Peptides against a protein of PDB entry 5NXQ. Designs and how they scored, part 74

Target 1, 114 residues: chain A of PDB entry 5NXQ
Amino acid sequence: EIQIPVSMAAEEEYLRSKVLSELLTDTLENDGEMYGNENEVLAALNGAYDKALLRLFASACSDQNVEKALSLAHELKQDRALTAAVKISERAELPSLVKKINNIREARYEQQLK

## One batch from the design tools (peptide; made by RFdiffusion4, then SolubleMPNN)

Design b2_p17_6_s2 (from b2_p17_6, 8 letters changed)
Fold by OpenDDE base, seed 1:
Structure b2_p17_6_s2 (fold): chain B 114 residues (1-114), chain A 17 residues (1-17)
Amino acid sequence: as target 1 above (114 residues)
Amino acid sequence: SRKELLEEMEKIIDETF
């Protein structure tokens, strides 16, 4: 088994998932249904994207780099991922970050109501 | 420790997905 640094692995997976997610999203927006399983594929890609991003987020939190952590949190797509980010921030004892992430969640909820 | 902290965070991530 090849051992690579966790941060490098997370970054690679993040970038890969981000690109694939964006490509699929663009395809769906422009071409519509193609194979009949686009929604499932998109969900899987978005999940992988957020999962990888959360690992980067966790790393930033462990480094007490609140500014970097917050910037990463803004890139999270799914609400469940933001919830996880809050929990991670709590474990890192970063209450200011917790509040700011909750503000992100609240803002997204308000946007969805429109 | 930092290692233990990251492990706890990984558990949170694994529980989410």
Scores: peptide ipSAE 0.712, ipTM 0.963, DockQ to the pose 0.782
Fold by OpenDDE base, seed 3:
Structure b2_p17_6_s2 (fold): chain B 114 residues (1-114), chain A 17 residues (1-17)
Amino acid sequence: as target 1 above (114 residues)
Amino acid sequence: SRKELLEEMEKIIDETF
């Protein structure tokens, strides 16, 4: 068994979860087939996806790479993940990033109210 | 330190999920 660096492992999990989520979504949209557990699988994939992204986000924050961190934050799907990203940004002492992530959250809230 | 910072960030991630 090969030991994989944490950052590489996170990237791998992110990519895997992203691809599988997209494939599942496409299948549901195009084929309309339901097997009874697609929603549960999708939720699990989204969780793993955001978790992996947050680790990449944390790494970017630790590198003080605000632009990369912000780009990653835009890719987060769940509100709870954005909340975590805010907390991480606060720990990294990146107030401008905190503001920008909160703007992302607010924008999503506004869209959900429609 | 960077190590301590990343550990704190990991705790935030773990408590989120």
Scores: peptide ipSAE 0.711, ipTM 0.963, DockQ to the pose 0.773
Fold by OpenDDE base, seed 5:
Structure b2_p17_6_s2 (fold): chain B 114 residues (1-114), chain A 17 residues (1-17)
Amino acid sequence: as target 1 above (114 residues)
Amino acid sequence: SRKELLEEMEKIIDETF
């Protein structure tokens, strides 16, 4: 079995999930066809995407790379993923990052109201 | 340690999804 570095595996999963999520989204937007399971598939893909991102985020936090961590947090799609990012930041003892991620979350709430 | 920290973070991720 080929041994792949954890970081490389995470990046590969992120890229794959990102591409698939984007393709599915584009398909739904362009074709407008709903077969009943597209939402579930999209949710699963988004989940996988955010999960992969969070692993990269965790790695960045462990490296104390706040800039990279914040950049990754902006790429998270789901609110629950942002919540997880906050928790991860707390574990990493990065209070400034916690505040910044909470700001992202609040901004998204405001966008939903518009 | 870094290892322990990453393990804790992984638990958070697993609990989320």
Scores: peptide ipSAE 0.713, ipTM 0.963, DockQ to the pose 0.775
Fold by OpenDDE base, seed 4:
Structure b2_p17_6_s2 (fold): chain B 114 residues (1-114), chain A 17 residues (1-17)
Amino acid sequence: as target 1 above (114 residues)
Amino acid sequence: SRKELLEEMEKIIDETF
Protein backbone atom coordinates (compact mmCIF):
# COMPACT_ATOMS: atom_id res chain seq x y z
CA GLU B 1 0.00 0.00 0.00
CA ILE B 2 1.25 3.44 -0.95
CA GLN B 3 1.57 5.75 2.04
CA ILE B 4 1.05 9.44 1.36
CA PRO B 5 2.64 11.94 3.77
CA VAL B 6 0.11 13.85 5.85
CA SER B 7 1.26 17.21 4.48
CA MET B 8 0.89 16.04 0.90
CA ALA B 9 -2.57 14.64 1.59
CA ALA B 10 -3.60 17.93 3.19
CA GLU B 11 -2.38 19.90 0.18
CA GLU B 12 -4.27 17.64 -2.19
CA GLU B 13 -7.48 18.01 -0.21
CA TYR B 14 -7.01 21.78 -0.03
CA LEU B 15 -6.56 22.08 -3.78
CA ARG B 16 -9.54 19.86 -4.51
CA SER B 17 -11.79 21.73 -2.10
CA LYS B 18 -10.58 25.09 -3.41
CA VAL B 19 -11.39 24.23 -7.02
CA LEU B 20 -14.83 22.84 -6.20
CA SER B 21 -15.71 25.78 -3.96
CA GLU B 22 -14.65 28.31 -6.59
CA LEU B 23 -16.54 26.53 -9.38
CA LEU B 24 -19.75 26.30 -7.38
CA THR B 25 -19.48 29.91 -6.20
CA ASP B 26 -18.96 31.17 -9.75
CA THR B 27 -21.86 29.09 -11.04
CA LEU B 28 -24.24 30.38 -8.37
CA GLU B 29 -23.18 33.99 -8.93
CA ASN B 30 -23.52 33.83 -12.71
CA ASP B 31 -26.39 31.38 -13.29
CA GLY B 32 -28.16 32.51 -10.13
CA GLU B 33 -31.15 30.24 -9.55
CA MET B 34 -31.02 28.81 -6.05
CA TYR B 35 -33.23 25.72 -6.16
CA GLY B 36 -32.79 22.76 -3.88
CA ASN B 37 -29.69 22.22 -1.76
CA GLU B 38 -27.17 24.50 -3.51
CA ASN B 39 -26.59 26.56 -0.37
CA GLU B 40 -26.07 23.42 1.68
CA VAL B 41 -23.60 22.07 -0.87
CA LEU B 42 -21.72 25.37 -0.90
CA ALA B 43 -21.55 25.43 2.89
CA ALA B 44 -20.21 21.88 2.95
CA LEU B 45 -17.57 22.69 0.33
CA ASN B 46 -16.51 25.86 2.11
CA GLY B 47 -16.28 23.94 5.35
CA ALA B 48 -14.08 21.28 3.78
CA TYR B 49 -11.95 23.99 2.16
CA ASP B 50 -11.32 25.86 5.40
CA LYS B 51 -10.73 22.64 7.32
CA ALA B 52 -8.07 21.52 4.85
CA LEU B 53 -6.50 24.98 4.84
CA LEU B 54 -6.37 25.05 8.65
CA ARG B 55 -4.39 21.81 8.65
CA LEU B 56 -1.83 23.46 6.37
CA PHE B 57 -1.93 26.48 8.66
CA ALA B 58 -1.30 24.32 11.71
CA SER B 59 1.67 22.70 9.98
CA ALA B 60 3.14 26.12 9.15
CA CYS B 61 2.65 27.25 12.75
CA SER B 62 4.37 24.13 14.06
CA ASP B 63 7.33 25.03 11.83
CA GLN B 64 7.28 28.57 13.26
CA ASN B 65 6.84 29.81 9.69
CA VAL B 66 4.84 32.95 10.45
CA GLU B 67 4.85 34.35 6.91
CA LYS B 68 3.53 31.12 5.41
CA ALA B 69 0.93 30.82 8.17
CA LEU B 70 -0.23 34.41 7.59
CA SER B 71 -0.57 33.91 3.84
CA LEU B 72 -2.71 30.82 4.49
CA ALA B 73 -4.86 32.71 7.00
CA HIS B 74 -5.75 35.29 4.33
CA GLU B 75 -7.18 32.44 2.23
CA LEU B 76 -9.62 31.35 4.94
CA LYS B 77 -13.24 32.17 4.10
CA GLN B 78 -15.32 31.66 7.25
CA ASP B 79 -15.08 33.65 10.47
CA ARG B 80 -15.14 30.45 12.52
CA ALA B 81 -12.03 29.32 10.64
CA LEU B 82 -10.22 32.57 11.52
CA THR B 83 -11.18 32.02 15.14
CA ALA B 84 -9.67 28.55 14.95
CA ALA B 85 -6.53 30.01 13.37
CA VAL B 86 -6.17 32.38 16.33
CA LYS B 87 -6.48 29.48 18.77
CA ILE B 88 -3.92 27.47 16.82
CA SER B 89 -1.53 30.45 16.78
CA GLU B 90 -1.89 30.80 20.54
CA ARG B 91 -1.03 27.14 21.04
CA ALA B 92 2.01 27.62 18.81
CA GLU B 93 3.02 30.63 20.98
CA LEU B 94 3.05 33.04 18.04
CA PRO B 95 1.61 36.29 19.49
CA SER B 96 2.53 38.40 16.44
CA LEU B 97 0.54 36.03 14.24
CA VAL B 98 -2.40 36.18 16.67
CA LYS B 99 -2.46 39.95 16.32
CA LYS B 100 -2.28 39.86 12.53
CA ILE B 101 -5.09 37.30 12.22
CA ASN B 102 -7.27 39.33 14.58
CA ASN B 103 -6.65 42.31 12.28
CA ILE B 104 -7.89 40.24 9.33
CA ARG B 105 -10.98 39.29 11.31
CA GLU B 106 -11.72 42.88 12.32
CA ALA B 107 -11.28 44.11 8.76
CA ARG B 108 -13.82 41.55 7.53
CA TYR B 109 -16.29 42.58 10.24
CA GLU B 110 -16.05 46.19 9.08
CA GLN B 111 -16.63 45.17 5.46
CA GLN B 112 -19.74 43.20 6.42
CA LEU B 113 -21.19 46.25 8.16
CA LYS B 114 -20.94 48.31 4.96
CA SER A 1 6.76 17.59 21.13
CA ARG A 2 5.82 18.58 17.58
CA LYS A 3 3.53 15.56 17.37
CA GLU A 4 1.67 16.54 20.52
CA LEU A 5 1.37 20.13 19.33
CA LEU A 6 -0.15 19.05 16.02
CA GLU A 7 -2.57 16.78 17.85
CA GLU A 8 -3.77 19.71 19.95
CA MET A 9 -4.19 21.80 16.82
CA GLU A 10 -6.19 19.00 15.18
CA LYS A 11 -8.53 18.99 18.18
CA ILE A 12 -9.14 22.71 17.68
CA ILE A 13 -9.96 22.08 14.01
CA ASP A 14 -12.30 19.19 14.85
CA GLU A 15 -14.13 21.30 17.42
CA THR A 16 -14.62 24.04 14.83
CA PHE A 17 -16.30 21.82 12.24
Scores: peptide ipSAE 0.711, ipTM 0.963, DockQ to the pose 0.776

Design b2_p17_6_s3 (from b2_p17_6, 6 letters changed)
Fold by OpenDDE base, seed 1:
Structure b2_p17_6_s3 (fold): chain B 114 residues (1-114), chain A 17 residues (1-17)
Amino acid sequence: as target 1 above (114 residues)
Amino acid sequence: SREKLLEEMEEIIEETF
């Protein structure tokens, strides 16, 4: 098996899962239903998407690239993924990034209350 | 080390999902 650098593998998985997640989401929004298991498939795809994105986020944090890390955090979909991003930022000793990610999470909570 | 740091971050990710 060909050994691929972790960062490249994460990027490929992110892009693939992003495309599939977006396509499925668009289909559900337009058609209503697919095969009866669309919600389960969507959950799996969203999970894979955020997981791959978090690995890119971790890489950016390890490089102390706060701007890139923050940009990636904005792309996370699930609240649990944002929570993980906060924990990762804490391990990287980036307190300013911790605050900014918490602001993202709080903003999403406020939007959900509408 | 950077390697150890990334390992700890990976553990956080694996615990999340």
Scores: peptide ipSAE 0.712, ipTM 0.963, DockQ to the pose 0.781
Fold by OpenDDE base, seed 5:
Structure b2_p17_6_s3 (fold): chain B 114 residues (1-114), chain A 17 residues (1-17)
Amino acid sequence: as target 1 above (114 residues)
Amino acid sequence: SREKLLEEMEEIIEETF
């Protein structure tokens, strides 16, 4: 068994999940549901995507790389993932990042209301 | 340590999903 560094594994999973999520989204937008479970699959893929991204985020936080972490946070799709990012940032003792991520969350919320 | 920190962060992630 070949052990892959956590960051590398996370990147691979992120990319895979990203591609699949995008493909499925495009398919649903253009062709609609065929098997009846596409939405469930999409939800699962989005979860996997954010989960993988959060691991990259955590890595960035551990490196005290706020800029990279923030960039990754912007790529998160689900609000629950942003919440997790805040918690991770708090654990990493990065209060500036906490504020910035909360701003992202608030901005998305406001956008949904418009 | 960095490893322990990452482990704790992973726990946060796992609890989220």
Scores: peptide ipSAE 0.713, ipTM 0.963, DockQ to the pose 0.820
Fold by OpenDDE base, seed 4:
Structure b2_p17_6_s3 (fold): chain B 114 residues (1-114), chain A 17 residues (1-17)
Amino acid sequence: as target 1 above (114 residues)
Amino acid sequence: SREKLLEEMEEIIEETF
């Protein structure tokens, strides 16, 4: 059996989920056709996307690569994923990253209120 | 260890979803 490194597997899942999420989002926004559970499918895809991205984020944090971790955090879509990223950053003892991710969260909150 | 740290981070991820 061929063993795939964890980092490669996570990246593959991230890329797959990203592509599918983007395709579905574009279709719903441009075509506007709803025939059933498209929103549920989108939610599932976004969940898988953020989950895969968080694994890459965790890997970057474990390497103490703050710049890479921050870049990945900006790609997260859901608020719950940002919350998880904060927790992961705290566990990795990266207080500067914690603050920066909280800033991302606050900025998104303000945008939602507008 | 790095492995243990990653395991704890995975638990955070699994609790989120």
Scores: peptide ipSAE 0.711, ipTM 0.962, DockQ to the pose 0.778
Fold by OpenDDE base, seed 2:
Order: C-alpha cells, then sequence, then structure tokens
Structure b2_p17_6_s3 (fold): chain B 114 residues (1-114), chain A 17 residues (1-17)
C-alpha cells in the first residue's frame, strides 16, 4: 500500500476544493443559474478550501518557511481561517508572521466597512 | 517535535471548523 505524505494529501485536497469552489462560483457568475442551495454549497466548499489551505499553512510554519506561509495566508477566504492562521503562527513562534497575518485581517475588515 | 507541533496545529484547525 502506498502511503501519501500528509502534506501531499493536503495539497491534493486544497487543489480539489479550490477547483470546485471556483467552478461553482464561475457557474453562478457567468451562467446566472441559481438553484436555491448555491450559498450553502459555496459555504461548504469554502470551508473545505480554507481547512485544506490551513493544513498547508501549518506545514509551512512547521518548516519555518515564513514566506510560503504568508503567501498561503493571503489565499485564505474566511476570517475564521485567518484567525486560525494567527493561532498557528503563534504556536509556531513566528511573531513576524503573526503581525503580517493580523495586517491581512485588519485590511479585510477595513474593506468590509467601506 | 515537528510531529507534535503539527498535531497541535491540526487541533487548532479542527477547533475552527
Amino acid sequence: as target 1 above (114 residues)
Amino acid sequence: SREKLLEEMEEIIEETF
């Protein structure tokens, strides 16, 4: 039996979730079709997406790859995911990353208020 | 250890979702 490393599995899940989320989004935006459950499906997909992405983020943090971790953090969609990223960064003892992710969160908050 | 660290990070993730 072939065992796939956790990081590779996470990458696969991330890509899958990303593709599905994008496809659904594109369908709604470009085709104008609504079936009544799109928002629920999108929420689920976005959750899965961020969850998978956070695992990649965690892996990067564990490798002390701050640059990669930060890049991944920018790809997170949900605020709760950014919060998790901060917690993960704190656990990894990466204060510079903590600050940068908090800046991302603050920037998004400001954008939401406008 | 790295493994333990990742486990703790996974717990954070699981708590989030």
Scores: peptide ipSAE 0.713, ipTM 0.963, DockQ to the pose 0.816

Design b2_p17_6_s4 (from b2_p17_6, 6 letters changed)
Fold by OpenDDE base, seed 4:
Structure b2_p17_6_s4 (fold): chain B 114 residues (1-114), chain A 17 residues (1-17)
Amino acid sequence: as target 1 above (114 residues)
Amino acid sequence: MREKLLEEMEKIIEEAF
């Protein structure tokens, strides 16, 4: 059995989830046709996307690679994923990263209020 | 040590979803 490295598996899952999320989003925005559970499917895909991205984020944090971790955090879509990224950063003892991710979260909250 | 840290981070991820 060919063992795929955990990092490669996480990258593959991220890329797959990213492509599917983007394709579904574009389809819903352009066609405007809702036939049933498309919003539920999109939510599931976005969840899988953020989950895969958080695993890459956790790996970067474990390597103490703050720049890579921050770059990945900017790609997170859901607020619950940013909250998880803060907790992961705290566990990794990266206070500068905690502050930067909280700034991302605050900026998104301000945009939602406009 | 690294493996244990990643396991704890995975628990945080699973709890978020």
Scores: peptide ipSAE 0.690, ipTM 0.955, DockQ to the pose 0.766
Fold by OpenDDE base, seed 2:
Structure b2_p17_6_s4 (fold): chain B 114 residues (1-114), chain A 17 residues (1-17)
Amino acid sequence: as target 1 above (114 residues)
Amino acid sequence: MREKLLEEMEKIIEEAF
């Protein structure tokens, strides 16, 4: 049995979740079809997307690859995911990354207030 | 060490969702 490395499995899940989220979004925006549960489906997909992305983020942090980790953090959608990324960065003892992710979070909060 | 760290990070992820 071929064991797929955890990082590769996470990348596959990320790509899958990303594609599904994008496809559903495109369908809703372009086809004008509403099915009543699309918001729930989108929320679930966004959750799965961020979870998968956070696993990639965690892997990057464990590798001390701050640049990659930061790039991944910018792709996170939900505030709860950014909060998790901060906690992960703290656990990885990457204070510079903590600061940068907090800046991302603050910037998004400011955008929501406008 | 890496494996334990990743496990702890996974717990953080699961707690967030």
Scores: peptide ipSAE 0.689, ipTM 0.955, DockQ to the pose 0.846
Fold by OpenDDE base, seed 1:
Structure b2_p17_6_s4 (fold): chain B 114 residues (1-114), chain A 17 residues (1-17)
Amino acid sequence: as target 1 above (114 residues)
Amino acid sequence: MREKLLEEMEKIIEEAF
């Protein structure tokens, strides 16, 4: 079996999960009910998407690439993923990134209250 | 150092889900 570098595997999984999540979301918005389990499938896909993205984020943080890390954080969907990104940024000793990710999280909370 | 850091970050990811 060919050993793929962790970063390359994470990128592939991110792209795959992103496409599947977007396709499923678009289908639900246009056609309504699919098979009665669409919400469970969507949750699983979104989870896989955010996990893959967080691994890319962790890699960027380990390289001290704050700009790339921040760009990736903006693509995270779930609040629990943003919380994980904050913890990762703290471990990487990137306090400026911590503040910026917390701002993203706060902005999303404010949007949900409208 | 980098490998250990990435392992710690992976634990954070796994605990979040």
Scores: peptide ipSAE 0.688, ipTM 0.955, DockQ to the pose 0.856
Fold by OpenDDE base, seed 5:
Structure b2_p17_6_s4 (fold): chain B 114 residues (1-114), chain A 17 residues (1-17)
Amino acid sequence: as target 1 above (114 residues)
Amino acid sequence: MREKLLEEMEKIIEEAF
């Protein structure tokens, strides 16, 4: 059994989920819903996407690479994923990253209110 | 240490979804 490094597997999952999410989003924007489950599929894809990113994020945190971790956090879509990123950062003992991710979260909230 | 840390982080990820 070929052991794929966790980071490589996470990258693959991220890229796959990203592409599929983008394609589905584009399809919904252009063609609308055809099967009635596209929104559910999109939600699932977004979940998978954020999970994959969070695994990359966790890896970056474990490497104490705050800059990379922060960059990855900016790519997270869902608020629950940002919350998870905060928890991960706390576990990694990266308080500066915690603050920065919370700032991202707050900025998104403020943007939704506009 | 790193492996255990990543395992704990994975748990956080799974709990978030």
Scores: peptide ipSAE 0.690, ipTM 0.956, DockQ to the pose 0.848

Design b2_p17_7_s1 (from b2_p17_7, 6 letters changed)
Fold by OpenDDE base, seed 1:
Structure b2_p17_7_s1 (fold): chain B 114 residues (1-114), chain A 17 residues (1-17)
Amino acid sequence: as target 1 above (114 residues)
Amino acid sequence: MKISQEELDEIIDEYLN
């Protein structure tokens, strides 16, 4: 069996989850058919998507690549995933990144209030 | 400081499950 590096595996899972999420969203918007489980499937896909993305995020943090890490954080969908990113940044001792991610969270909170 | 894979898994499980 071929052993794939963690970062490469995370990238593959991220891309797969992203594609599936987009395809499902497009299908629901264009076909207009509901079968009763679409929201549950979307939630599961979003979870997998953010989990995969967080692994890439952690890799960027380990490389001390703050710009790459921040770019990845912007792609996170769930607020709880952003919270996880903050924790990862704290453990990586990147306080500037912590502040930037919290700014993303605050911006999203304000958007929800509109 | 580098985050370990074990600690990363714990964080992901805590916030995403």
Scores: peptide ipSAE 0.644, ipTM 0.950, DockQ to the pose 0.873
Fold by OpenDDE base, seed 3:
Structure b2_p17_7_s1 (fold): chain B 114 residues (1-114), chain A 17 residues (1-17)
Amino acid sequence: as target 1 above (114 residues)
Amino acid sequence: MKISQEELDEIIDEYLN
């Protein structure tokens, strides 16, 4: 088995899932329904996307690159992924980042109310 | 501080699965 560095693997998966997610989203928005499982596929892609992004996020945290970490957090799609980012930030002992991630969550909550 | 990959996997699994 070929072992790929975690950061490189995460980047690859992020890019792959990002492209596929965008393509699927565009198709659903512009061309209508794909297959009967399009929502399941989208959910799976979003999950993979956020998982990959969180690994990049954790790497940035480990490097004490708070600005990069925050930038990556803004790219997260799911609220539960932001929660994971908070947990990662806590473990990395970056309280300022914790607060900033929570601000992102709060902002999205407000958007969901509309 | 750095977090271990094992701990990271646990967090990701907890919130994304």
Scores: peptide ipSAE 0.644, ipTM 0.950, DockQ to the pose 0.921
Fold by OpenDDE base, seed 5:
Structure b2_p17_7_s1 (fold): chain B 114 residues (1-114), chain A 17 residues (1-17)
Amino acid sequence: as target 1 above (114 residues)
Amino acid sequence: MKISQEELDEIIDEYLN
């Protein structure tokens, strides 16, 4: 039986969820509100997206690939996902990455205040 | 240090659910 590596599966799911999230976002922006609970659907898609991305992030951390991990962290959408990334970085004993991710969070917070 | 899949799942569940 063929088993797909976890990292490979995560990347596939990331790409799939990213496409779906972008498609839904584009639809809402260009065609207006969808029928039903579009906001809830979007939130669910974003959740799936970030979850998949965090798995890739964790893999990068495990590989001690800080630059790749940081790049992935920049792609996270939700603040709570960034918080999760911090926790993962702490568990991976990458304090420099923790600081950099917290800088991302602070920057996004400042942008929201503008 | 490596992070286990179980620990990763716990973190994801904690913050994303």
Scores: peptide ipSAE 0.646, ipTM 0.950, DockQ to the pose 0.945
Fold by OpenDDE base, seed 2:
Structure b2_p17_7_s1 (fold): chain B 114 residues (1-114), chain A 17 residues (1-17)
Amino acid sequence: as target 1 above (114 residues)
Amino acid sequence: MKISQEELDEIIDEYLN
């Protein structure tokens, strides 16, 4: 069996999850019809999406590509995923990135309070 | 410092599971 590099696998999973999540989101937003399980499906997709994205994020951190890592962090949906990104950044010894991601978290938190 | 895949998996599991 051909083994795919981790980064490539992560990219594939990210793109797949992203597409599915967006399609479902668009359906809900455009049609406005709820069948009772859409939120559950979205949650599952978001989980997979963020997990895949975090792997890409970690790869960027490993490459010390802070700008790419930060861009990826902005694409994370769940706060817990941002927290994971902070931890990854800490492990990668990128304190500037840690601060920037925490700023993202704070900004989103403030938005939720409004 | 580069994060190991094992540690990465642990972090992901901790926060997203």
Scores: peptide ipSAE 0.646, ipTM 0.950, DockQ to the pose 0.867

Design b2_p17_7_s2 (from b2_p17_7, 6 letters changed)
Fold by OpenDDE base, seed 5:
Structure b2_p17_7_s2 (fold): chain B 114 residues (1-114), chain A 17 residues (1-17)
Amino acid sequence: as target 1 above (114 residues)
Amino acid sequence: MEISEEELEEIIKEYLE
């Protein structure tokens, strides 16, 4: 049995989830619903995507790589995932990152209101 | 400070599950 480092496993899962999410999104946009549950599948994939990304995010925080962590946070899709990122940042004692992620959230809220 | 794997999983569970 091969033990894969957690960070590498997270990266692989992130990439897999990202590809699948993008493919499904493209299919929905261009071909419509084929199986009748694509939206549900997409939601599940988005969840998996953000979970994988948060693990990478946490790794970046542990490395005190704020810039990498912030870049990863920008890739998060769900607001609840951004909230999770804030919580992770707080636990990592990175207040500057907390502020920056909250700025991302605020910006997205403003975009949704317009 | 580094976040533990256990704490990380609890956060993920709380906000994404």
Scores: peptide ipSAE 0.623, ipTM 0.948, DockQ to the pose 0.923
Fold by OpenDDE base, seed 3:
Structure b2_p17_7_s2 (fold): chain B 114 residues (1-114), chain A 17 residues (1-17)
Amino acid sequence: as target 1 above (114 residues)
Amino acid sequence: MEISEEELEEIIKEYLE
């Protein structure tokens, strides 16, 4: 069996989860069909998606590529994933990135209040 | 400073599992 490098595996998992999440969302929006397990599937997909994305995020932080890291952070879906990104940024000693990610969180909180 | 793989996995486990 061929072993894939960790970085490539993370990218593959991210892309797979992203595509499946988008397809499911589009199906629900356009077709309106409900089978009773869509929310559970979406939750699982979002979890896998954010986990894969955080690994890419950590890689960007290690490369000191703040712009790429910030771009990836904007793609995170769950608030708890943003919190994880803050922790990663702290460990990477990137305080400016910490501030920017917290701004993302605050913006999302404000949107949820509406 | 680069985050170790162990620390990364612990963070992911803490917040996403």
Scores: peptide ipSAE 0.622, ipTM 0.948, DockQ to the pose 0.860
Fold by OpenDDE base, seed 2:
Structure b2_p17_7_s2 (fold): chain B 114 residues (1-114), chain A 17 residues (1-17)
Amino acid sequence: as target 1 above (114 residues)
Amino acid sequence: MEISEEELEEIIKEYLE
């Protein structure tokens, strides 16, 4: 039996979720097709996407690859996912990363207020 | 410090589920 490393599995899941989310988003934005359940599907896909991304994020943290971790954090969609990333960073004892992710959150909050 | 898989999953559940 072939065993796939956790990091590789996470990458596959991330890519799959990303593609599906983007395809659905593109369809809604460009084609204007509405079937009634798009928002629900999109929410589910975004959830899966962020979860997969967080696993990659954690892997980067474990590797002490702060730059990669930060890049991944920028790709997170939901605020709660960013919060999770902060928590992961704290557990990984990467305070500089914590600060940078919090800056991302603050920036998004400011954007939402406008 | 390396985060454990168990702890990671707990965090994911807490914030995304």
Scores: peptide ipSAE 0.624, ipTM 0.948, DockQ to the pose 0.896
Fold by OpenDDE base, seed 4:
Structure b2_p17_7_s2 (fold): chain B 114 residues (1-114), chain A 17 residues (1-17)
Amino acid sequence: as target 1 above (114 residues)
Amino acid sequence: MEISEEELEEIIKEYLE
């Protein structure tokens, strides 16, 4: 059996989930067709997307690449995923990154209030 | 410091499952 590096596997999963999530989102926004469990499918896709992204995020943290980690955090969709990213950053002992991710969360909260 | 794979999966499970 061929062994695939964890980072490559995570990236592949991320890209797949990202494409599918974007396609479904565009379809729902442009066509407005809801004929079943599209919302459930979207939720599952977003979940898979964020999970894959968090694995890439953790890899960046392990590399002490704060810039890359922060860029990845900006791509996270769900607030709970950002919370997970904070926890990962804490475990990686990257307090600067923790603060930056919390800033992302706060910014999104402000936008939701508007 | 590197986060362990076990800790990572626990965090993902806690917040996304």
Scores: peptide ipSAE 0.626, ipTM 0.948, DockQ to the pose 0.893

Design b2_p17_7_s3 (from b2_p17_7, 5 letters changed)
Fold by OpenDDE base, seed 1:
Structure b2_p17_7_s3 (fold): chain B 114 residues (1-114), chain A 17 residues (1-17)
Amino acid sequence: as target 1 above (114 residues)
Amino acid sequence: AEISQEELDEIINEYLE
């Protein structure tokens, strides 16, 4: 079995899932018609996307690169992924990052209320 | 501080599975 570095594997998965997620999103926006499991596929792609992104996020935290970690957190799509990022930040002992990610969550909550 | 891959997997599975 070929051994791939964790960070490299995460980057590959992130890029792949990002492209597929964007492609599906664009297709749905352009067509507007649902023919079956498009929402399920989108959810699965978003899940894979956020999972890969969280691995990159954790790597940035380990490198003590708070700015990169925060930038990656902004790219997370699901609220549950942001929650995971908070948990990772807590484990990495980065309280300032925890606060900033919670600010992202609060901002998204406010947007949903509109 | 660095998070272990095992703990990272647990967090990811907990919140995204």
Scores: peptide ipSAE 0.655, ipTM 0.955, DockQ to the pose 0.868
Fold by OpenDDE base, seed 4:
Structure b2_p17_7_s3 (fold): chain B 114 residues (1-114), chain A 17 residues (1-17)
Amino acid sequence: as target 1 above (114 residues)
Amino acid sequence: AEISQEELDEIINEYLE
């Protein structure tokens, strides 16, 4: 049995989830048809996407690659995923990254208020 | 510090499950 490294597995899952999410989104935007469960499917895909991305994020944190970690954080879709990223950053003892991610969250909050 | 995979899983489960 071949064991896949965690980082490689995370990258594959991220790419898979990203492609599926984009394909579904594009399809819905193209024809505008909703049949009942598309939003739930999208939510599930977004969850999988963010989970995979957080694993990449954690890897970047472990590598002390703050710029890469921040770039990945910008790609997170859900606010709760950003919260998770903050928690990961705290555990990784990267307070500067914590602040920058919180800035992302605040910016998104402001956009929602408008 | 490096985050352990176990701790990472706990965080992911807490916020995304």
Scores: peptide ipSAE 0.655, ipTM 0.956, DockQ to the pose 0.872
Fold by OpenDDE base, seed 2:
Structure b2_p17_7_s3 (fold): chain B 114 residues (1-114), chain A 17 residues (1-17)
Amino acid sequence: as target 1 above (114 residues)
Amino acid sequence: AEISQEELDEIINEYLE
């Protein structure tokens, strides 16, 4: 059986999850059709999306590509995913990235309060 | 420093499961 490199697999999963999430969002926003379980589906998709993105994030951290890692962190949707990114950054010994991700999280907190 | 896949899975499970 063909083995896919972890990084490539992560990219595939991310893209798939992102596309599905966007398609569902577009459907709801553009068509306005509700079937009763869209929120649950969106939550599941967002979870999968962030998980996939975190794998890419971790790969970037491992490569010491802090700029790529930071860019990926900005794409995370859930606060708990940002927390995970901070944890990953700590394990990767990237304190500057930790600070920058925490800034992202704080900024989102402020936006939620408004 | 590289993070192991096992450790990564643990972090993901901790915060997103």
Scores: peptide ipSAE 0.655, ipTM 0.955, DockQ to the pose 0.873
Fold by OpenDDE base, seed 3:
Structure b2_p17_7_s3 (fold): chain B 114 residues (1-114), chain A 17 residues (1-17)
Amino acid sequence: as target 1 above (114 residues)
Amino acid sequence: AEISQEELDEIINEYLE
C-alpha cells in the first residue's frame, strides 16, 4: 500500500469523481435508459466529489487563502457540503468566508424555488 | 487558523455521511 499525501489524494479523488459524475450524468440525460442503481451511483459519486473538494477547501482555509477557498466552495454540488464548508470556515476562524458561503447557499435556494 | 485532519474528518462525516 502506497501512502499518498492528503492533498494529493484529495485532488486525485476530486478529478476522478468529477469525470465519472459528469459522464454518468450525461449518460442518464442522453441515453434515456436508467438502471435501478444509477441514481445511487450518482449520489455516491457526488458525495465523493464533494468530500474531495472539502479537503481541498480546508487546505485553502489553512493557508488563509480565502479567495481560493471560496472558488472551491462554488464547485461544491450538495447543500450539505456547503454546510460542511461553513463549519470548516468557522473552525478556521474565517467569518468573512462563512458569510460568503452562506450567500452561495441562499442563492442556490432561491434558484431552486424557480 | 489551522484545522486538524481529525476535526476535518469529523465534519465531513457529519454532513456527508
Scores: peptide ipSAE 0.655, ipTM 0.955, DockQ to the pose 0.902

